Peptides against a protein of PDB entry 9GMZ. Designs and how they scored, part 211

Target 1, 343 residues: chain A of PDB entry 9GMZ
Amino acid sequence: TGFPLELLTRPATERLAYFENYTVAHPRLKEVYEILMRTIAEPAGASFIFVYGASGVGKTTLRLRVEQKLTELALPKLESDRARVPVVGIEAIAPESRYFNWKEYYTRALITLEEPLIDHKFDYGVRGISRDNFGKINVESKVVAPALRRALENALIHRHPDVFFVDEAQHFGKVASGYKLQDQLDCLKSLANMTGILHCLLGTYELLTFRNLSGQLSRRSVDIHFRRYCADSPEDVQAFKSVLLTFQQHLPLAETPNLVDHWEYFYERTLGCIGTLKDWLKRVLSDALDREATTITLKDLQKRALSVAQCQKMFKEIQEGERQLSETEADVQNLRSALGLGA

## One batch from the design tools (peptide; made by RFdiffusion4, then SolubleMPNN)

Design b2_p22_3_s2 (from b2_p22_3, 10 letters changed)
Fold by OpenDDE base, seed 2:
Structure b2_p22_3_s2 (fold): chain B 343 residues (1-343), chain A 22 residues (1-22)
Amino acid sequence: as target 1 above (343 residues)
Amino acid sequence: SPTYRTVGVGRNGETSEVDDLL
């Protein structure tokens, strides 16, 4: 079953919004979703979940789906506990400076956690944090990062989310010369420990640097590798073709484009990353709708494709991340062998 | 509600739409 045929008579904005909101439940997304949902339900004393994978693999889609599901599951409890927020999700911002902006991070976290629709007013115990007439949190410029941290700690304790998501979490690794990445990790550990809230850090393979630097985090973390599809795996190639087939059926165009026959070209320009694929198709669909085109051609795809040079750069970053993980798996096997546990 | 569809492609290229609720 493709897109609703009624969309062909609807404005281009509605047709584009349909495709934007459409999510393919591809095997890797489903697998990681199930692992993540289980880990959130049963953290077993973990304070952190690390979800790492290539840029454009679909980590943000995963986060949004988990946030939605946790919200749905919490609805019956939220009727009785109006102070609770089931989940909070933010994106870490790349600092313009060589320093991670903790003040901005805490401010965004507070604003997201303290949504205007929350009936229960909370006193942050910090001067210069207020709600406007619409319930929106306002943080005065005079409020310093340590005070915002205390406000966030108190808010997280009071609202008690099942998980705190931080997308693009590799940005915590942006430390100036002379500062240790360890100090950033200790700050995050302290926040998780003080609040008792499970933190899920989603990011690129740069998150592996966080894992390697803190032998204390490794004891209280669960690692989830969100893999891309690999062209050397027949199963992964089949899954990737299935995603292309699903997308071609859900492009709200009068004539269904044949994406599957071009699977190698799609793979070459996405590296098996479904988010990259969706974003590419969204750009091409937007162009097609603007032209009132009946279908998408290979020429339309080529106009919006990533360059070979961009793909080569992205592929090197992926290979380095995959290599670091493979070395870790080999180190575990070597450790098991050295301990006499067998292969 | 966002519609989640998994298209399983069988070994023979048979497409099954599984409405998997993610």
Scores: peptide ipSAE 0.017, ipTM 0.493, DockQ to the pose 0.332
Fold by OpenDDE base, seed 4:
Structure b2_p22_3_s2 (fold): chain B 343 residues (1-343), chain A 22 residues (1-22)
Amino acid sequence: as target 1 above (343 residues)
Amino acid sequence: SPTYRTVGVGRNGETSEVDDLL
């Protein structure tokens, strides 16, 4: 069953919002979701989960689905423990400066963890952190990063989320000249250890650098590779075509566009990344709705497609990440062989 | 609530909309 036909009589904003909120549960998303949910439920002494994959593979969609599910599962406990937050998710910002801004990170984390709607207000024990009349957290400019960290540690302990999500976590890798990436990881590790809260870092293949930096992090981390669909796999091609079929059925247009017949063009311009595909279709749908169009055409698709040069750049970044993982798999096989476990 | 659908790909390329509420 496609989109609700009643949407055709609704404003363009509602039609667009329907598609924006629609998610195709494609095989790779389901697989990663199940692994992530299981790992959050039973972390087995892990302090970190690394979820890495191509830009636009759907990591933010995965995060939002897990956040929703954890919230639903926590509802019975939240009635008895009004101080608890089931899950917290932030996006790490790319610093404008040559170094990661920890003060901004801690401030954003505190603001997100301490949503204005939470009834049970918490005192962070830090001067210069307050709530306004709307319950929004305000941090005075004089509050230093170490004080904000202590406030976040106390808030995480008090709110006790099942997981702390950091999206675009590759931005922790932006260190100034003379600083070590290890110092950033030691800071994150210390935050996880001091709070007892499981941290899930989602990001690009640049997160592989983080995984490899510390044998102590590796011992306390779970790795989840969110793979794209590969054109060399018949099963992956079929899954990608099925995603296209589902999206064409859920575009709230009077005439169903034929996306599946153009699957190769969609693959060429998305590299098998479903998030990139969804964002492309959102742009095209928005343009179609603005024109009151009955359908979308190949020309409409072409107008909003990534350029070949953009796709070539993205593909090189993907190939480098996939190569690094393949080397890791070979290293595991070499280790097994060296241990006498056989091939 | 956002509507979440699992697209099951059947052996014959039949997309079953499994309303798996993930």
Scores: peptide ipSAE 0.015, ipTM 0.469, DockQ to the pose 0.397; fails the geometry check
Fold by OpenDDE base, seed 5:
Structure b2_p22_3_s2 (fold): chain B 343 residues (1-343), chain A 22 residues (1-22)
Amino acid sequence: as target 1 above (343 residues)
Amino acid sequence: SPTYRTVGVGRNGETSEVDDLL
């Protein structure tokens, strides 16, 4: 079953929006989704979940699907507890400065947590935090970071989300000269401890640096590796081809393009990252719709592909992350052997 | 030929299963 054929008579904007909103539930996404949902339901005293993997593997898609599902599951409880927010998700901003902007982080977290649709208004006890006529949180520039933190702590306690998501969480690693990355982790740990709210940090393999620095966080964290598909695995190649087949059938074009026959080229330019693949196909679909084209050609794909230089850079970053994980696995085996538990 | 299968999920929770021979 492909896209709804009625889309062929709809505006280009609706056809593009269909593909943008379409998500392929590929094996790695499903695996990580199931682990993440289980961990959120039964955190077993964990305060943190780390979800790490290649850029463009699909972490944001994972987050949005989990947020949707947690919201759906919470609906029956939200009828009785109108103060509750089931889930909150933000993206950490890359600082323009050499250090992470905690004031901006707390402001964005408060604005996201206290969305206009929340009927139950909360008083933060902080001067310069207000709601506008639309119920949107406004934070005056005079409000200092420690006051915003207290407001966020109170809001998180009052709203009691099942999880607090932070996407692009590697941006916490941007510390000013003389500050330790550990101080950032201690700040996050303090926020999680003070609120009792589970935090899920999603990001690149740079998150491994955070995980390794805090032996205290390691005891209260769950790690989830969101792997790419590897061309040396027959099963991974089959899964990747299946994703191409699914996208091929869900491109709202008059003629179904043959993507699967070009699987090696798609793999070369995505490194087995399905988010990168989807974003590439979105760009190509947008171009095709703008031209009123009946299908997508290899030439259309080539025009919107990542350059070989971009792919080589991304691949080096992936290889370094995968290497660090393999070393960690070897260290576990060495520790088990040294303890007499066997490999 | 092997059969390849994936499940797509739309925004409205619509699921689409794709099963085809490659």
Scores: peptide ipSAE 0.022, ipTM 0.474, DockQ to the pose 0.133; fails the geometry check
Fold by OpenDDE base, seed 3:
Structure b2_p22_3_s2 (fold): chain B 343 residues (1-343), chain A 22 residues (1-22)
Amino acid sequence: as target 1 above (343 residues)
Amino acid sequence: SPTYRTVGVGRNGETSEVDDLL
């Protein structure tokens, strides 16, 4: 089963939007989704979930899918509890300065938590937070970060989401020289503890630095490794080829391109990261639609591929993250052996 | 609502159209 053939007669914008909205349920995504959904349903006293993996592995896709599923599961309850929000998800912004902007973070979280469609307007008791005529939150520039934090705490308590998602959470780690990354973690920990809301931080392997900094966070966190596909695993290669097969069937072009025959080139330029693959194919599809092409060629793929230098940089970052995890696994085995529990 | 069409890719390379919101 491929794309709806009717798309071939539709505008390029609709054809592109189809592919953008298309998701492949690949094995690693499914595995991480099932673990994450189970952990959200039964946190077992966890205050944090860390979802870490390579850039472009598909963490944002995972988040959006979990957000959708949690919303669907909550719909019957939302009819009776109009104050409740089932899930809230934000993206942490890379600070332009050496400091994470907590004021902006709290403002974005509040704006996201208070969608205009929520009938039950809560007053946060903070001067300079207002709603416009459309119910959208407006935060005046004079409102200080501690006041925004209190507003967010009250909002999270009142809306009681099952989870608070923060995507690109490695950006919390961008602290100026001399400031302790621990203080940022203690701030997040305090927010989770004060609200009783489970926080899920999604990010790169830079999140491992956060995990290791606080022995208290480790006791109250669940770790989920979103792995890439590895070329040294026959099963992972087969899964990657199957993703390519699926994408080639869902590219809304008159002639189905043969992506699978080029699997090694796709692997070389994505490092087994399906998000990177999808974004590459989106760019190539956009170019193909702009020129009214019937198919995608290898030359079209090459024009939009990441450079070898970009892939080498990304691969070094992946190898460092995978190494740190492998060392942690060895440390666990050594600890178990030292405790007399056996390997 | 983003109509995510998901194709389930099994470990063995089985592509199933999973209309399921993964």
Scores: peptide ipSAE 0.013, ipTM 0.467, DockQ to the pose 0.761

Design b2_p22_3_s3 (from b2_p22_3, 14 letters changed)
Fold by OpenDDE base, seed 1:
Structure b2_p22_3_s3 (fold): chain B 343 residues (1-343), chain A 22 residues (1-22)
Amino acid sequence: as target 1 above (343 residues)
Amino acid sequence: MPKYTTVGVDREGNTWETEDLL
């Protein structure tokens, strides 16, 4: 199965949009999706889910797919409960300053919870929070972060989502000099406890620092490792080649490019990260469509590839994250062995 | 053979599921 052949007669913008919206359900994405959906359905007293993995592994794709599925499953209940939001998802923004902007975070969360499709206008009880004529939330500059927090707590209690997603959650680790990373975690923990809403933090291996700092959060958290494909695993190599085969069939070009024959070069420049692969192919497809090209060549791939220096940096960050996880797994096994529980 | 369900979304927001057998 491939792209709809009618796309070959369509504008370049429509052909590119097809590929942008196309998602490959590769084995690691499916596995993590099933674990995450099960954990959201049955959190077993957890207040947090941590989803960590390499940059470009596909965490945002996972989030969006789970948000879509939770929304679909909630539709029959939303007809009777017009106040309920099934899921809320935001992206944490990298601070322009040396400290995380809580005011911006609370504002974005409120805007996302209160999208204009919900007829039930909630009164936040906070002066300087209003809706415009289009139903969008307006927050006056005078509204301080503690007031926005109370508004968000009230909105989360009223809307009662099954989960609150925060993508790029490693940005909570950006603390000013003299502040503790623990204080950021205590703020999130307090929000989860006050609202009773399950929080899912998605991010890079920098999230492991959050996991390790709070022995109290670890008792109320579920960890999900979104692994990349590894070249030392024959099964992972086969899965990666299969993703390349699927992408080559779904590139809306007159001649199907042979991506699979170049799998080693694709692996070298993506490190087994499918999001990085998709973003690369999207850039190359855009260039090919702009030139009215019939196919993609190795030279077209090389023009948009990450540099060797970028790949080396990304690989060091991955190796450090994978090492920290392997050490933690080994420490657990050593502890079990020392306790006489067996390996 | 792992069934890959691929979901495409068109510009109109229509979703299609394709099962690719690899």
Scores: peptide ipSAE 0.031, ipTM 0.555, DockQ to the pose 0.108
Fold by OpenDDE base, seed 5:
Structure b2_p22_3_s3 (fold): chain B 343 residues (1-343), chain A 22 residues (1-22)
Amino acid sequence: as target 1 above (343 residues)
Amino acid sequence: MPKYTTVGVDREGNTWETEDLL
C-alpha cells in the first residue's frame, strides 16, 4: 500500500505535507519507542530519561510519536480532569551567548504547557504573566528567570504531565566549562524534584557528558541509546533497504522512483540515519513538485545530498559517541566480572 | 526473505502497513 492516489490531483503543498507527516516505523524507532513508553509508564523512581543518538537518527520523530500516544491514552481522563496536560514537549535552543538562557527556556515551557485551551485560568501569582483573548500566555520582558521558574513549577504541579520532553538537550552543554554544565543539570534536577515530573532529555551523543558528570543523576536516570543502522550488519542493511522501499511507495509522484537500487548511495549520504534520509527525500520531493516532475532521478537526489565533507564530520561525531558507549559497556562487564556476577 | 512490516503513521493516527519482501 502506497500513498493515496487522490494526492496526484491535489496541490503540491498537500502532496509535500503528506510526505512530511508520514512516519516510517523502522525497527530502531519501534524499539526505542517501546522502551521509552514503558519507562514513562513505570519510571521506578527515575527522575530523568536520556535518549541519545546521532543527529538525524529520528529523535524528534520519536518524541512526537510518544507525545501523540500519551495524549491519546489520556483523552478519557482529560474529560474528567480538565486541568491535566498529558505531556509537554519543548526544544532547547542553542544559546546565542556562552550561557544557556533559562528565561527563554521557562517562557517556552510555560507557553507550551498552556497552549491547550484549558478553560481553567490558572493564576501563577507572577506579575507580568498574562493570557491573551485566545488563552495564549504572554510573558512581559520585565519578568525575571526565578519568577518564571516558580510559575513553571506551579504549572507543572497543577497540570501534572506524565513526562516533560526537552529535545536538542545537548544545547544545555554548550557552556564552555564542565562546572557550568553541572549547574545546569542541578537546576534541571531541582525542577524535576520540586514538581515530581519525569524529565526526558533527547539529544546527540554530547548528552553522554551530562550522564558522566552527575553520579546522582545516574542513580535516578534511565539511558536509551537510539542507534543508527550500520553497513557492517546484514540485518541493519536489510532494515535500511526496507525503509527505502517504504519511502519510495509513499512519495506522492505519478511514477514510483527506484530508491532501493541506490541504497549504498543513500547510506553513504545518511550514515544510516533515517531522519537525515527523510529530510533529504523531502527536499528532493519539493523540487520535483515545483517542476511538476513525474518521478525522482539519481541526478535529483545528487542535487540535494549532503556533501562528503558534511558526512565525514557527522561520521566522526557518531564514531566518538559509539566509542564512548562501547567503553562504558566494557566497563560494566569488567565491574560485573570483578564483583563475581559473570558477564 | 524476512518480511519487514513498515508501519507508516499519518498525523491523523492512521496506520499504513506495508509488507514488503526484500
Scores: peptide ipSAE 0.025, ipTM 0.586, DockQ to the pose 0.109
Fold by OpenDDE base, seed 4:
Structure b2_p22_3_s3 (fold): chain B 343 residues (1-343), chain A 22 residues (1-22)
Amino acid sequence: as target 1 above (343 residues)
Amino acid sequence: MPKYTTVGVDREGNTWETEDLL
């Protein structure tokens, strides 16, 4: 089953939007989704979930799918509890400066948590935070980071989301010279403890360095490794080819392109990361629609591919992250052996 | 609503599509 054929008569914007909104439920995404949903439902005293994996593996897609599902599951309760927000999701911003901007983080978190659809207005107890006539949160420039934190703590307590998502969470690791990364961890830990809200941090393998700094967080954290597909695994190669097959059927073009025959080239330029693949295909589809093309060719793919040098850089970053995880797994085995437990 | 299609592969290498509601 492919895209709705009526899309071929629709504007390029609708055709592109169809593909943008289309998600392949590939095996790794499904696995991580099921683990994440289960952990959110039954956190078992966890305060943190760490979801780490390669850039472009699909972490943002995972977040958006979980946010959607949690919202759907909460709908019957939201009629009775008008103060509740089922989920909040933000992206941590790369600091323009050498330090993480907590003021901007808290402001964005408050704005996202306090969407206009919430009938029950909350008083944040902080001067300079207001709602406009449309119910949108406005934060005055004079409001300082500690006040925004207290406002966010109060808002999270009052709205009681099942989880607070932070995408690109490796940016918390960007600390100014002289500051400790531990202070960032203690800040997040305090926010989770004060609110009682489960935090899910999604990020690259740089998030591992952040996770490993606090043995106390380790006791209250669940780790989820969102793996890429590996070319040395026949099962992973087959899953990757299946994703290509699905995407080729869901490209709203008059002639179905043969993406599967080029699977090695797709793998070379995505490193087995489905988000990177989708973004590439989106760019190529946009170009094809702009040209009123009937299909996508290898030349069209090559025009929008990441360079070999970009792929080599990304692959080194992935290998370093995978190595660190492998070392951690070896450390667990060594610990088990030292405890007299079988491997 | 975004449609989620999972392409499963059986043991014989046949592809099947399931609309999984993720």
Scores: peptide ipSAE 0.025, ipTM 0.580, DockQ to the pose 0.324
Fold by OpenDDE base, seed 3:
Structure b2_p22_3_s3 (fold): chain B 343 residues (1-343), chain A 22 residues (1-22)
Amino acid sequence: as target 1 above (343 residues)
Amino acid sequence: MPKYTTVGVDREGNTWETEDLL
């Protein structure tokens, strides 16, 4: 089934919004979703989940789907427990300075936990945190980071989400000294331990540097590798082609473009990352709609493709991350063999 | 609320549509 044909008579904004809101549940997304949902339901004493993978693999899509599902599952309980928030998700901001802004992080987390629709007003026990007339949290500039942390700890305990998501979590790692990276991990670990709330950090392969720095987090963390599709795997190529087939059917254009015949070019410019593919097609669709075009062409795709230089840089970062994981898997096998556990 | 349409693609290339309300 393709897009609703009535969209062809609708404004370009509505046609674009349809495709923006359209998502392909590709095999890797489904696999990681099932693992993540199971881990959230049964954390087995884990305090952290690390979800790592290439930029544009679909981590934000995964987060949004899990947030939606956890909210849906919590609805019957939320009618009786008006204080509860089922899930909270924030994106970590890249620091403008060489240092992660904890004050901004705590403020954004508090604002997200305290959506205006929550009737139950909570006192944070911190002077300079208030609600406006619309119920939105306002934090006065004089409130210091330790006070905001206490407010967040109290809010997380009171709202008791099943999981706290931090997207783009590799931004915690952008600290100029290795010592400050450990302090940041210890800060996050302390927050998870003090609140009893499971934290899920989503990010690039740069998250592996965080995992490796804290041998104590390894015992209380679950790792989920969100893999890209690989062109050397016939199954992965077939899955990637099927995603292209699905997207071509859901582009709200008068003539269905043949994306599948160009699968190698799509693979070359996305590295098997479905989020990168969707974002590319969205840009091309926007350009086509602005021109009132009946279809998209290879020339339209080429205008909005990532450059070869961008793809080469991204591929090098992916290969380094995949190599580090492969070395870790080999080390585990070597350890098992050395312990007399069969490989 | 924007409808989030998920099309599942299995390993065999079968597509399944799931409309999830965002």
Scores: peptide ipSAE 0.018, ipTM 0.522, DockQ to the pose 0.582; fails the geometry check

